# Ledger of designs, part 62: peptides against a protein of PDB entry 7AL2

Target 1, 85 residues: chain A of PDB entry 7AL2
Amino acid sequence: YEIMLIRPKTIDDINYVVDQVLEESNPVILDLSFLEKESPANFKLAGEKIKQMRSNYGAEALLLSRCNDKNLIIIAPKGVSLVRK

## One batch from the design tools (peptide; made by RFdiffusion4, then SolubleMPNN)

Design b2_p21_7_s4 (from b2_p21_7, 6 letters changed)
Fold by OpenDDE base, seed 2:
Structure b2_p21_7_s4 (fold): chain B 85 residues (1-85), chain A 21 residues (1-21)
Amino acid sequence: as target 1 above (85 residues)
Amino acid sequence: MEEEREKLFEEALSSVDVVKK
């Protein structure tokens, strides 16, 4: 698989993330800082999609970093486990 | 403003796990 990196700015980007995780089985490292600042509605949508991927498809989602300009999250499909050493 | 931002974050990303030692 591939690891995708994206900073979503549109609904299309959000759907791209969903497609990568669920259809392509690729982990995604995404930065939600743009949506958080520029579109609270789409930020909420992104959060809802993450929740749905976790609850309905067994995806994992882990916050990697949060600061003023970053909101970094990794989403892994069910077949890929996130392990902390 | 910061309070609202934190509320937005917590509501939207409540399903996201946080690294814990």
Scores: peptide ipSAE 0.650, ipTM 0.897, DockQ to the pose 0.865
Fold by OpenDDE base, seed 5:
Formats: structure tokens, sequence, C-alpha cells
Structure b2_p21_7_s4 (fold): chain B 85 residues (1-85), chain A 21 residues (1-21)
């Protein structure tokens, strides 16, 4: 698999993340800082999609970092385990 | 603004796990 890196800016980007996780089985490291600042509505939507992927498809989502300029989350599809050493 | 931003974050990403310190 591939690890995708994206900073979503649009609904299309959000859906791209969903497709990568659910259809392509690729982990995604995403930065939600743009949506958080520029579109609270789409930020909420992104959060809902993450919840759905976790609840319905067994995806794993982990907050990597939160600071002024970053809101980094890794989403792993079912079958890809996130392990801390 | 900060309080509202925090609320937005918590509501949107409540399902996301956090790395343990």
Amino acid sequence: as target 1 above (85 residues)
Amino acid sequence: MEEEREKLFEEALSSVDVVKK
C-alpha cells in the first residue's frame, strides 16, 4: 500500500481521503488545519467521515500533532495496524 | 474564539485517538 499525504481544502479532498482509506486501503496522513480555519462546516464534515470510517469500516484514526499550524491525523484502513514503539 | 475553536475541534474529532505521552 501507499501512505497518502494531504491537506484537505475542499469536500472533494475529504472524499478523496475516504476513497483512499476505504477503496484503496491506503493509510492517509492528513492535515486538517486548513479546514479548521477556513471552513468549520467542512471541518465538521471531515470529522464525521472519520467517525464513520472508524465505526462502520474498522478504520483507525490517531491524532499525531496539534499546534497553531498543524492538525495532523493518521487514518489507517482496517488491516493496517498503528503501533507505538 | 479560542474556546469556540476548541469546541469545534473536540466535537469534530472526538472519535480520534490521541498518542499517549
Scores: peptide ipSAE 0.650, ipTM 0.898, DockQ to the pose 0.910
Fold by OpenDDE base, seed 3:
Structure b2_p21_7_s4 (fold): chain B 85 residues (1-85), chain A 21 residues (1-21)
Amino acid sequence: as target 1 above (85 residues)
Amino acid sequence: MEEEREKLFEEALSSVDVVKK
């Protein structure tokens, strides 16, 4: 699999994340800071998509870093475990 | 508003786990 890195800015980007996780089974490291600042509606949408992937498809989602200019999350598809050593 | 921003964050990302130190 591949690990995708993206800072979503549009709904298309959000859907790209969903496709990567659910259709391609690729983990995604995403920065939601742009949406959080520039589009609260799309930020909420991104959160809803994460909830759905987790609840309905067994994805894992983990907050890696939060600061003024970053909101960094990793989403792993079912079958790719996030493990802390 | 910082409180509003925090509310947005918590509502949107309530399903996201957090790395524990």
Scores: peptide ipSAE 0.651, ipTM 0.898, DockQ to the pose 0.867; fails the geometry check
Fold by OpenDDE base, seed 4:
Structure b2_p21_7_s4 (fold): chain B 85 residues (1-85), chain A 21 residues (1-21)
Amino acid sequence: as target 1 above (85 residues)
Amino acid sequence: MEEEREKLFEEALSSVDVVKK
């Protein structure tokens, strides 16, 4: 698999994340800081998509870092385990 | 601003796990 990196800015970007996780089975490291600041509606939409992927498809989502300029989350498809040692 | 931002964050990302410190 590939690990995708993206800082979503549009709904198309959000859908790209969904496609990568669900269709391509690729983990995605995404930075939601742009949406959080520039589009609260799309930020909320992104969160809803993450919730749906977890609830319906067994994806995992882990907050990696949050600061003023970054909101980093890794989304892993069910075939990729996120393990902390 | 800060409180609204925090509320937005909590609502949107409530399904996201946090790394234990």
Scores: peptide ipSAE 0.652, ipTM 0.898, DockQ to the pose 0.894

Design b2_p21_8_s1 (from b2_p21_8, 9 letters changed)
Fold by OpenDDE base, seed 5:
Structure b2_p21_8_s1 (fold): chain B 85 residues (1-85), chain A 21 residues (1-21)
Amino acid sequence: as target 1 above (85 residues)
Amino acid sequence: MSLEELYKEYGIEIPEDAEIE
C-alpha cells in the first residue's frame, strides 16, 4: 500500500481521503488545519466521514499533532495496525 | 464543544501526551 499525505481544502479532497482509505486501502496522513480555519462546515463533514469509516469499515484514526497551524491525524484502513512504542 | 470533545465524537484517538487547544 501507499501512505497518502493531504491537507484537504474542498469536499472533493475529503471524498478523495475516503476513497483512499476504503477503496484503495491506503493509510492517509491528514492535516485538517485548513478546514478547521476556513470551513467549519467541511471540517465537521470530514469528521463525520472519519467517524463513519471507523464505525462502519473498521478504520482507525489517531491524532499525531495539534498546534496553531496543524491538525494532523492518521487514518488507517482495516488491516493496517497503528502501534505506539 | 472543545476540540477534544470533537475528536472523541469523531472517534479520533488522542494520545496521553498530545497537546490540544
Scores: peptide ipSAE 0.642, ipTM 0.908, DockQ to the pose 0.773
Fold by OpenDDE base, seed 2:
Structure b2_p21_8_s1 (fold): chain B 85 residues (1-85), chain A 21 residues (1-21)
Amino acid sequence: as target 1 above (85 residues)
Amino acid sequence: MSLEELYKEYGIEIPEDAEIE
């Protein structure tokens, strides 16, 4: 698989993330900082999509870094385990 | 609702050493 990196800015970007996780089975490292600052509605939408992927498809989501200019989260499909050491 | 509470609602795991808000 591939690990995708994206800083989504539009609904199309959010749907791209969903497609990568659910259809391509690729983990995605996404930076939600743009949506958090510029589009509360799409930030909420992204969160709802994460919840749906986790709840309905067994995806896993983990916060990697939260600071002034970054909101990094990794989303892994069901077959990929996230392990912290 | 705080950002941390939102992450919990979305099911995003938060490391113990993470500083949110």
Scores: peptide ipSAE 0.640, ipTM 0.907, DockQ to the pose 0.706
Fold by OpenDDE base, seed 3:
Structure b2_p21_8_s1 (fold): chain B 85 residues (1-85), chain A 21 residues (1-21)
Amino acid sequence: as target 1 above (85 residues)
Amino acid sequence: MSLEELYKEYGIEIPEDAEIE
């Protein structure tokens, strides 16, 4: 698999994340800081997609960093486990 | 709703050592 890095800005970007996780089975490290600041509606949409991927498809989501200019989250598809050592 | 509450709503795990600024 590949690890995808993205800072989504549009609905197309959000759908790209979903496709990478569910269709390609690729983990995605995403920065939600743009949506958080510039589009509350799309920020909520992104969160709802994460919830759906977790609840319905067994994905995992983990916060990596939250600060003034970053909101980094990793989403792992089912079969790729996130392990803290 | 706080960001932390939103994370919980979405099922985003918050590590215990996470520094949220």
Scores: peptide ipSAE 0.641, ipTM 0.907, DockQ to the pose 0.871
Fold by OpenDDE base, seed 4:
Formats: sequence, structure tokens, C-alpha cells
Structure b2_p21_8_s1 (fold): chain B 85 residues (1-85), chain A 21 residues (1-21)
Amino acid sequence: as target 1 above (85 residues)
Amino acid sequence: MSLEELYKEYGIEIPEDAEIE
């Protein structure tokens, strides 16, 4: 698999993330900082997509870093386990 | 909702050492 890196800015970007996780089975490292600052609605939409991927498809999501400039989250599809030691 | 509450609602795991607004 590939690990995708994206800082989504549009709904198309959000759907790209969904496609990578669910269709391509690729982990995605997300930076949600743009949506958080520029579009609260799309930020929540992204969150809802994460919730759906987790609830319905067994994806896993982990916060990597949150600060004023970054909101980094990794989303792993089924088969790629996120383990914190 | 706070950001932490949103993360929990979305099912995003939050490390204990993470500092969230």
C-alpha cells in the first residue's frame, strides 16, 4: 500500500481521502488545519466521513498533532493497525 | 462542542499526552 499525505481544501479532497482509505486501502495522513480555519462546515463534514469510515468499514483514526498551524490525523484502513506504545 | 468532543464523536483516538484546545 501507499501512504497518502493531503491537506484537504475542498469537498473533492475530502472524497479523495475516503476513496484512498476505502477503495485503495491506503493509509492517509490528513492535515485538517485548512478546513478547520477556512470552512467549519467542511471540517465537520470531514469528521463525519471519518466517523463513517470507522463505524462502517473498520477504519481507525488517530490524532498525531494539533496546534495552531496543524491538525494532523492518520486514518488507517482495515488491515493496517495503528499501535501506540 | 469543543474540539476534543468533536474528535471523540468522529471516533478519532486522542493520545493522553495530546494537548487539544
Scores: peptide ipSAE 0.642, ipTM 0.908, DockQ to the pose 0.716

Design b2_p21_8_s2 (from b2_p21_8, 10 letters changed)
Fold by OpenDDE base, seed 3:
Structure b2_p21_8_s2 (fold): chain B 85 residues (1-85), chain A 21 residues (1-21)
Amino acid sequence: as target 1 above (85 residues)
Amino acid sequence: MSLEEELEEFGVEIPEDAFIE
């Protein structure tokens, strides 16, 4: 698999994340800071998609970092385990 | 809601050692 890196800015980007996780089984490290600041509606939409992937498909989502201009989250498909050492 | 509360609603795990400034 590949690990995708993206800072989504549009609904198309959000759907791209969903496709990568669910269809391609690729983990995604995403920065939600743009949506958080520029589009509350799409930020909420992104969150709803994360919730759905977790609840319905067994994906995991983990906050990596939040600072001034970053809101980094990793989303892993069911087959990829996130492990803390 | 705080951002943390929003993330929790999304099902995002917030570990104690997450880097947050």
Scores: peptide ipSAE 0.528, ipTM 0.866, DockQ to the pose 0.917
Fold by OpenDDE base, seed 4:
Structure b2_p21_8_s2 (fold): chain B 85 residues (1-85), chain A 21 residues (1-21)
Amino acid sequence: as target 1 above (85 residues)
Amino acid sequence: MSLEEELEEFGVEIPEDAFIE
C-alpha cells in the first residue's frame, strides 16, 4: 500500500481521503488545521467521515500531533495496524 | 465541547504522550 499525505481544504479533499482509505486501502496522514481555521462545518464533516470509516469499515484513527500550525491524524484501513511502541 | 472532545467523538484516539500544544 501507499501512505497518502494531505491537508484538506475542500469537500473534494475530504472525499479523496475517504476514497484512499476505503477504496484504495491506503493509510492517510491528515492535517486538519486548515479546516479547523477556515471551516468548522467542513471540519465537522471530516470528523463524521472518520467516524463512519471507523464504525462501518473498521478503520483506525490516531492523533499524531496538534498545535497552532498542525493537527495531524493518521487514518489506517482495517488491514493496517497502528502500533504505539 | 472542546476540540479534544470533538476528536474523541470522531473516534480519533488521543494518546497521553501525543504532542498537543
Scores: peptide ipSAE 0.528, ipTM 0.866, DockQ to the pose 0.918
Fold by OpenDDE base, seed 5:
Structure b2_p21_8_s2 (fold): chain B 85 residues (1-85), chain A 21 residues (1-21)
Amino acid sequence: as target 1 above (85 residues)
Amino acid sequence: MSLEEELEEFGVEIPEDAFIE
């Protein structure tokens, strides 16, 4: 698999994340800082998508960091385990 | 809500050692 990196800015970007996780089975490291600051509505939408992926498809979502103008989250599709050393 | 509260509603896990400035 591939690990995708993206800082979503639009609804299309959000849907791209969903596609990568659910259709391509690729983990995605996304920075939600843009949506958080620029679009509360789309930030909420992104969150709803994350919730759906987790709840309905067994995806895992983990906060990596919130600092230096970053809000980094990794979303792993079912079958890809996030392991902490 | 705080960001943490929002993330929790999204189902995002926030580990104890998460780097949050």
Scores: peptide ipSAE 0.529, ipTM 0.867, DockQ to the pose 0.892
Fold by OpenDDE base, seed 1:
Structure b2_p21_8_s2 (fold): chain B 85 residues (1-85), chain A 21 residues (1-21)
Amino acid sequence: as target 1 above (85 residues)
Amino acid sequence: MSLEEELEEFGVEIPEDAFIE
C-alpha cells in the first residue's frame, strides 16, 4: 500500500480520503486544520466520514499532533495496525 | 464542545502522550 498525505479543503478532498482508505486500502495522514478553521460544516462532515469508516469498515484513526496550526490524524484501513512502541 | 471532544466523537483515538498545543 501507499501512505497518502493530504490537507483537505473541500468535500471532494474529504471524499478522496474516504476513497483512499476504503477503496485503495491506503493509510492517510491528513491535516484537518484547514477545515477546522475555515468550515465547521465540512469539519463535521470529515469527522462523520471518519466515524463511518471506523464503525462500518474497521478503520482506525489516531491523533498524531495538534500544534503549530496543524491537526494531524492518521486513518488506517482495516488490516493496517497502528502500533506505538 | 472542545476540539478534543469533537475528535473523540469522530472516533479519533487521542493517545495520552499526544502532543496537543
Scores: peptide ipSAE 0.527, ipTM 0.866, DockQ to the pose 0.868

Design b2_p21_8_s3 (from b2_p21_8, 8 letters changed)
Fold by OpenDDE base, seed 2:
Structure b2_p21_8_s3 (fold): chain B 85 residues (1-85), chain A 21 residues (1-21)
Amino acid sequence: as target 1 above (85 residues)
Amino acid sequence: MSLEEYYKEWGVEIPEDAYIE
């Protein structure tokens, strides 16, 4: 599989993330910092998509970093385990 | 809601050593 890196700015970008996780089975390193600042509505939409992927498809989500200029979350499809050491 | 509350609602795992503003 491939690991995708994306900082979504539009609904199309959000749907791209969903497609990568659910259709392509690729983990996605997601930077929500743009949506958090520029589109609260799409920020919440992205979060709802994360919840749906977890609840309905067994995806896993893990916070990688949150600071002033970053909001990094990795989304892994079912079958790809995230392990912390 | 705070950012941490959003993460919890979405089910994003938060490491124990993570600091969230």
Scores: peptide ipSAE 0.741, ipTM 0.928, DockQ to the pose 0.715
Fold by OpenDDE base, seed 3:
Structure b2_p21_8_s3 (fold): chain B 85 residues (1-85), chain A 21 residues (1-21)
Amino acid sequence: as target 1 above (85 residues)
Amino acid sequence: MSLEEYYKEWGVEIPEDAYIE
């Protein structure tokens, strides 16, 4: 599989993330900082997509870093385990 | 809601050593 890196700015970008995780089975490292600042609605939408992927498809989500201009989260599809040592 | 509350609602795991500004 591939690990995708993206800082979504549009709904199309959000749907791209969902497609990568659920259809392509690729982990995604996403930066939500743009949506957080520029579109509260799309920020919440992205979060709801994360919740749905976890609840309905067994994906995992883990916070990597949060600061003023960065909000990094890794989303792993079912079958790819996130392990902290 | 705070950012941490959003993470918890979405089910985003927050590491013990995570720094949330």
Scores: peptide ipSAE 0.740, ipTM 0.929, DockQ to the pose 0.816
Fold by OpenDDE base, seed 4:
Structure b2_p21_8_s3 (fold): chain B 85 residues (1-85), chain A 21 residues (1-21)
Amino acid sequence: as target 1 above (85 residues)
Amino acid sequence: MSLEEYYKEWGVEIPEDAYIE
C-alpha cells in the first residue's frame, strides 16, 4: 500500500480521502487545518467521514499534531494497525 | 463544541501527550 498525504480544500478532496482509505486501502495523513479555518461546514463533513470510515469499515484514526496551522490525523484502513510506543 | 469534543465525537484517538490549542 501507499501512504497518502493531503490537505483537503474541497469536498472533492474529502471524497478523495474516502476513496483512498476505503477503495485503495491506503493510509492517509490528513491535514484538516485548511477546512478548519476556511470552511466549518466542510470541516465537520470531513469529521463525519472519519467517523463513518471508523464505524462502518473498521478504519482507525489517530491525532498526530494539532497547532495553529496544522491539524494532522492519520487514518488507517482496516488491516493496517496504528501502534504508539 | 471544542476541537477536542469533535475528535471524541469522530472517534479520533487523542494521545495522552497531545497538546490541543
Scores: peptide ipSAE 0.741, ipTM 0.929, DockQ to the pose 0.767
Fold by OpenDDE base, seed 5:
Structure b2_p21_8_s3 (fold): chain B 85 residues (1-85), chain A 21 residues (1-21)
Amino acid sequence: as target 1 above (85 residues)
Amino acid sequence: MSLEEYYKEWGVEIPEDAYIE
């Protein structure tokens, strides 16, 4: 698989994340910092998509980093295990 | 809601040593 990196700015970007996780089975390192600052509605939408992927498809989401300019979350499809050491 | 509350609602795992501004 490939690991995708994306900082979503639009709904299309959010849907791209969903496609990568569910259709391509690729983990996605997601930076929500743009949406957090510029679009509260789409920020919440992105979160809802994360929840849906977890609840319905067994995806896993893990916070990687949160600071002023970063809001990094890795989303892994069901077949990819996230392990913290 | 706070950012942490959003993460919890969405089911994003938060490491114990994570700093959330």
Scores: peptide ipSAE 0.741, ipTM 0.929, DockQ to the pose 0.751

Design b2_p21_8_s4 (from b2_p21_8, 10 letters changed)
Fold by OpenDDE base, seed 4:
Structure b2_p21_8_s4 (fold): chain B 85 residues (1-85), chain A 21 residues (1-21)
Amino acid sequence: as target 1 above (85 residues)
Amino acid sequence: MSLEELYKEYGVEIPEDAFIE
């Protein structure tokens, strides 16, 4: 598989993330800082999509870092485990 | 509700060693 890196700015980007995780089975490292600052509605939507991927498809989501200009989350599809050292 | 609580609501795990400013 591939690991995708994206900073979503639009709903299309959010749906791209969903497609990568669910259809392509690719882990995605997300920076949600743009949506958090520029679109509270789309930020919430992204969160709902993450919840759906976890609840319905067995995806795993982990916060990596949050600061003023970064909001990094990794989403792993079912079968790819996230392990902390 | 804090953003951290919102993440938990989304099902995002927040590890203790995560860098949160």
Scores: peptide ipSAE 0.432, ipTM 0.832, DockQ to the pose 0.911
Fold by OpenDDE base, seed 3:
Structure b2_p21_8_s4 (fold): chain B 85 residues (1-85), chain A 21 residues (1-21)
Amino acid sequence: as target 1 above (85 residues)
Amino acid sequence: MSLEELYKEYGVEIPEDAFIE
């Protein structure tokens, strides 16, 4: 698999994340800071998609870093486990 | 919505070693 890195800015970007996790089974490291600041509606949409991927498809979502300019989350598809050593 | 709401409602896990400023 590949690890995808993205800072979503549009609905197309959000759907790209969903496709990578569910269809391609690729983990995604995403920065939600743009949506958080610039589009409350799309920020909410991104959250709803994360919930759906977790609840319905067994994905995991984990916060990596939060600061003024970053909101970094990793989403792992079912079958790719996030392990803390 | 806030980041806090995202974590609680959408199930983003917050580990001990997350980097938070």
Scores: peptide ipSAE 0.429, ipTM 0.833, DockQ to the pose 0.796
Fold by OpenDDE base, seed 5:
Structure b2_p21_8_s4 (fold): chain B 85 residues (1-85), chain A 21 residues (1-21)
Amino acid sequence: as target 1 above (85 residues)
Amino acid sequence: MSLEELYKEYGVEIPEDAFIE
């Protein structure tokens, strides 16, 4: 699989993330800082999509870092394990 | 609500050692 890196700015970007996780089974590292600052509505939408992927499809979401205008989250599709050492 | 609370609501795990400003 591939690991996708994206800083979503539009609804299309959000849907791209969903497709990558659910259809392509690719982990995605997200930077939600743009949506957080520029579009509260789309930021909420992104969160709702994360919740849906977790609740309905067994995806996992983990905060990596929140600082310096970065809001980094990794979303792993079912079958990809996130392991901390 | 705080962003941390929002993440928890959306199912984003926040580990104890997460780097948060």
Scores: peptide ipSAE 0.432, ipTM 0.831, DockQ to the pose 0.912
Fold by OpenDDE base, seed 2:
Structure b2_p21_8_s4 (fold): chain B 85 residues (1-85), chain A 21 residues (1-21)
Amino acid sequence: as target 1 above (85 residues)
Amino acid sequence: MSLEELYKEYGVEIPEDAFIE
């Protein structure tokens, strides 16, 4: 698999993340800082999509960092384990 | 919504070693 990096700015970007996780089985490291600042509605939408991927498809979501205007989260599809040492 | 609310409601895990400013 590939690890995708994205800082989503639009609904299309959010849907791209969903597609990568659910259809391509690629983990995604995403920076939600743009949506957090610029689009409350799409920020909420991103959260809803994360919940849906977790609740319905067994994805996992983990905060990596919140600092320096970054809001980094990794979303892993079912079958890809996030292991902390 | 705040990021904290998003984490709580939408299930983003916060590990002990996460850096949160």
Scores: peptide ipSAE 0.427, ipTM 0.834, DockQ to the pose 0.811

## One batch from the design tools (peptide; made by RFdiffusion4, then SolubleMPNN)

Design b2_p22_1_s1 (from b2_p22_1, 10 letters changed)
Fold by OpenDDE base, seed 1:
Structure b2_p22_1_s1 (fold): chain B 85 residues (1-85), chain A 22 residues (1-22)
Amino acid sequence: as target 1 above (85 residues)
Amino acid sequence: SWLDEMGIEAAEEGEEILLVRE
């Protein structure tokens, strides 16, 4: 399988993340720092999509790091487990 | 918080996280 790293800036980027998780079953390392700073509406949308993937499709999500210039979240599709050590 | 709204937990500093294909 593949692992995607992306810092989304548009709705198209958000939907591409959804496609990677749900259709391609690829984990995604997601940096939401651009949306958090530049688009409250799209940041909210991204969060809603993450919640939907968790609630309806068995995805897992974990905040990896948050600071002034990054907001890193790992999203694992159903079939890939996040194991915390 | 936004984490609660997204349903996202936070990793601890220094925590190791493995992706395991089932």
Scores: peptide ipSAE 0.600, ipTM 0.918, DockQ to the pose 0.895
Fold by OpenDDE base, seed 3:
Structure b2_p22_1_s1 (fold): chain B 85 residues (1-85), chain A 22 residues (1-22)
Amino acid sequence: as target 1 above (85 residues)
Amino acid sequence: SWLDEMGIEAAEEGEEILLVRE
């Protein structure tokens, strides 16, 4: 059981997140603050990937924290329940 | 907003989140 923490900076990082969720079935805690600030195009791409994982592959996603310095999202793969208590 | 585009929920401040492997 592994949980990955990452602050994506490149398309390769985004694809690595997708691989962790869909292929490795690992939850991912990601910070999108770099992409949001430095690459609107890749930020949009990351969002599209999250939407696709939710819509087509049974992933769950939840915004944990949003402020000037971070944009934290938890993504749970199919087979891992994300429970709000 | 971008949240709408991604279609993701937002946790409440101080909320506890569990990940449970099935």
Scores: peptide ipSAE 0.599, ipTM 0.917, DockQ to the pose 0.907
Fold by OpenDDE base, seed 5:
Structure b2_p22_1_s1 (fold): chain B 85 residues (1-85), chain A 22 residues (1-22)
Amino acid sequence: as target 1 above (85 residues)
Amino acid sequence: SWLDEMGIEAAEEGEEILLVRE
């Protein structure tokens, strides 16, 4: 059981997240704080990718924490459920 | 909001989140 933790900075990083979720079936803890601050365009792209994974591939996504220096989202691939307690 | 645009729900403070492989 593997969980990837990443703070993406580039489009390549975003696509790597997609690969981890869709191809490797690994949950990802994603910090979007860099993109949100440094690249509104890539932040939007990341969001679109998350939406696509949810809509088309059965992924789940949940915002874990939003504060000054982090924007943490957990993405669970199909086959791994997010259970809220 | 960006959350709505991404279709992302938010966890509540103090909430426990389990990953359960099926």
Scores: peptide ipSAE 0.600, ipTM 0.918, DockQ to the pose 0.910
Fold by OpenDDE base, seed 2:
Structure b2_p22_1_s1 (fold): chain B 85 residues (1-85), chain A 22 residues (1-22)
Amino acid sequence: as target 1 above (85 residues)
Amino acid sequence: SWLDEMGIEAAEEGEEILLVRE
């Protein structure tokens, strides 16, 4: 399967992430650092989408790294488990 | 926190994360 890596900048990017997780069943590693810095509204929206995917569609999400200029989150679709070692 | 709002946990430093297709 495929793993998408993306640093979303727009609402369209956010929706593309949702499509990858829900429709394509692809895990996504996303960097929310741009939205966090440049668009509080879209950062909030991204968070809401993540919460919705977890709550309603069986997705898992995990913060991988938060540093000065990166906010990396992995989202696994239903059918792909995140196993912590 | 925003993590709580998003409903996500945080990996620990040095932790290995596996993606396992069911």
Scores: peptide ipSAE 0.599, ipTM 0.918, DockQ to the pose 0.902

Design b2_p22_1_s2 (from b2_p22_1, 12 letters changed)
Fold by OpenDDE base, seed 3:
Structure b2_p22_1_s2 (fold): chain B 85 residues (1-85), chain A 22 residues (1-22)
Amino acid sequence: as target 1 above (85 residues)
Amino acid sequence: SFFEEMGIEALKEGEKLELVRE
């Protein structure tokens, strides 16, 4: 299956990610660095969406990279397990 | 950051990640 890499910049992008995970059951790799730097409000919104997906819908999340210019997180829907080896 | 406060684990350098669809 396919995994999208997306660096969301708008609320529409955030909602697209939510739809991919919850409705399409597709894992997504997110770079949240744009929102973190350009919109604290939308960054917080993205965080709340991830929190909701994990708490209420069985999604899993894993940090892939964190530095000054990157904030990479993979989100997997219920039915796709993230296995670390 | 907000996500660090969520307690999201990090994939470590050298680790492999497998996605397994149920």
Scores: peptide ipSAE 0.656, ipTM 0.924, DockQ to the pose 0.869
Fold by OpenDDE base, seed 5:
Structure b2_p22_1_s2 (fold): chain B 85 residues (1-85), chain A 22 residues (1-22)
Amino acid sequence: as target 1 above (85 residues)
Amino acid sequence: SFFEEMGIEALKEGEKLELVRE
């Protein structure tokens, strides 16, 4: 299966991520650094979408890297387990 | 951070991550 690395910049990008996870059942690696810096409102929206996917649809999330220029989170749909070793 | 407050754990340096499709 495919895993996309996406750095969302718009609401459309955020919705694309949601579609990948919920409709296509594909994991997505998100770099939220653009939204965090450039759009607090959309950053919050992205967070809310992640909350919804986790709470309502069984998605899992894991922080991969957090620094000044990256905020990487992997979101896995229900049916894809994230196993740390 | 916002996501840390959500209780999202972090993969640590040196850890491996496996994605297992059920």
Scores: peptide ipSAE 0.658, ipTM 0.925, DockQ to the pose 0.898
Fold by OpenDDE base, seed 1:
Structure b2_p22_1_s2 (fold): chain B 85 residues (1-85), chain A 22 residues (1-22)
Amino acid sequence: as target 1 above (85 residues)
Amino acid sequence: SFFEEMGIEALKEGEKLELVRE
């Protein structure tokens, strides 16, 4: 399978992430730094979408890096386990 | 952070992450 690194900038980008996880069953690495800086509303929306995917569809999420420049989270669809070792 | 408050854990420095498709 393929894993995309995406830095969403628009609602369409957010929806694309949702489609990758739920429709394509692909893990996605997200950089949410753009939304966090440029659109608090869309940053909140992205968070809500992640919450919904976790709560309703069994997605799993893990924070990879958090700093001033990056906000990296991996989202895995149901059926792909994130194993830390 | 916003996502930590959502209960999203963080991968630590030095940890390995394996993706296992079921």
Scores: peptide ipSAE 0.661, ipTM 0.926, DockQ to the pose 0.905
Fold by OpenDDE base, seed 2:
Structure b2_p22_1_s2 (fold): chain B 85 residues (1-85), chain A 22 residues (1-22)
Amino acid sequence: as target 1 above (85 residues)
Amino acid sequence: SFFEEMGIEALKEGEKLELVRE
């Protein structure tokens, strides 16, 4: 399977991530740093989408890196387990 | 943090992450 790295900038990008996770069953690494800095509303929306995927669809999420320049999270669909070792 | 409030854990430095397709 493919793992996409995306730095969403628009609502369309956010929905593309949702489609990759829920419809394509592909894990996604997303950098939320653009939205956090440039669009508080869309950053909130992205957060709500992550919550919905976790709560309603069994997705998992893990923070990979959080610094001034990066806000990296991996989202895995149901059926792909994230195992830390 | 925002994600801590969401209950999203963080991968620690030195940890390995395995993705297991079920």
Scores: peptide ipSAE 0.658, ipTM 0.925, DockQ to the pose 0.888

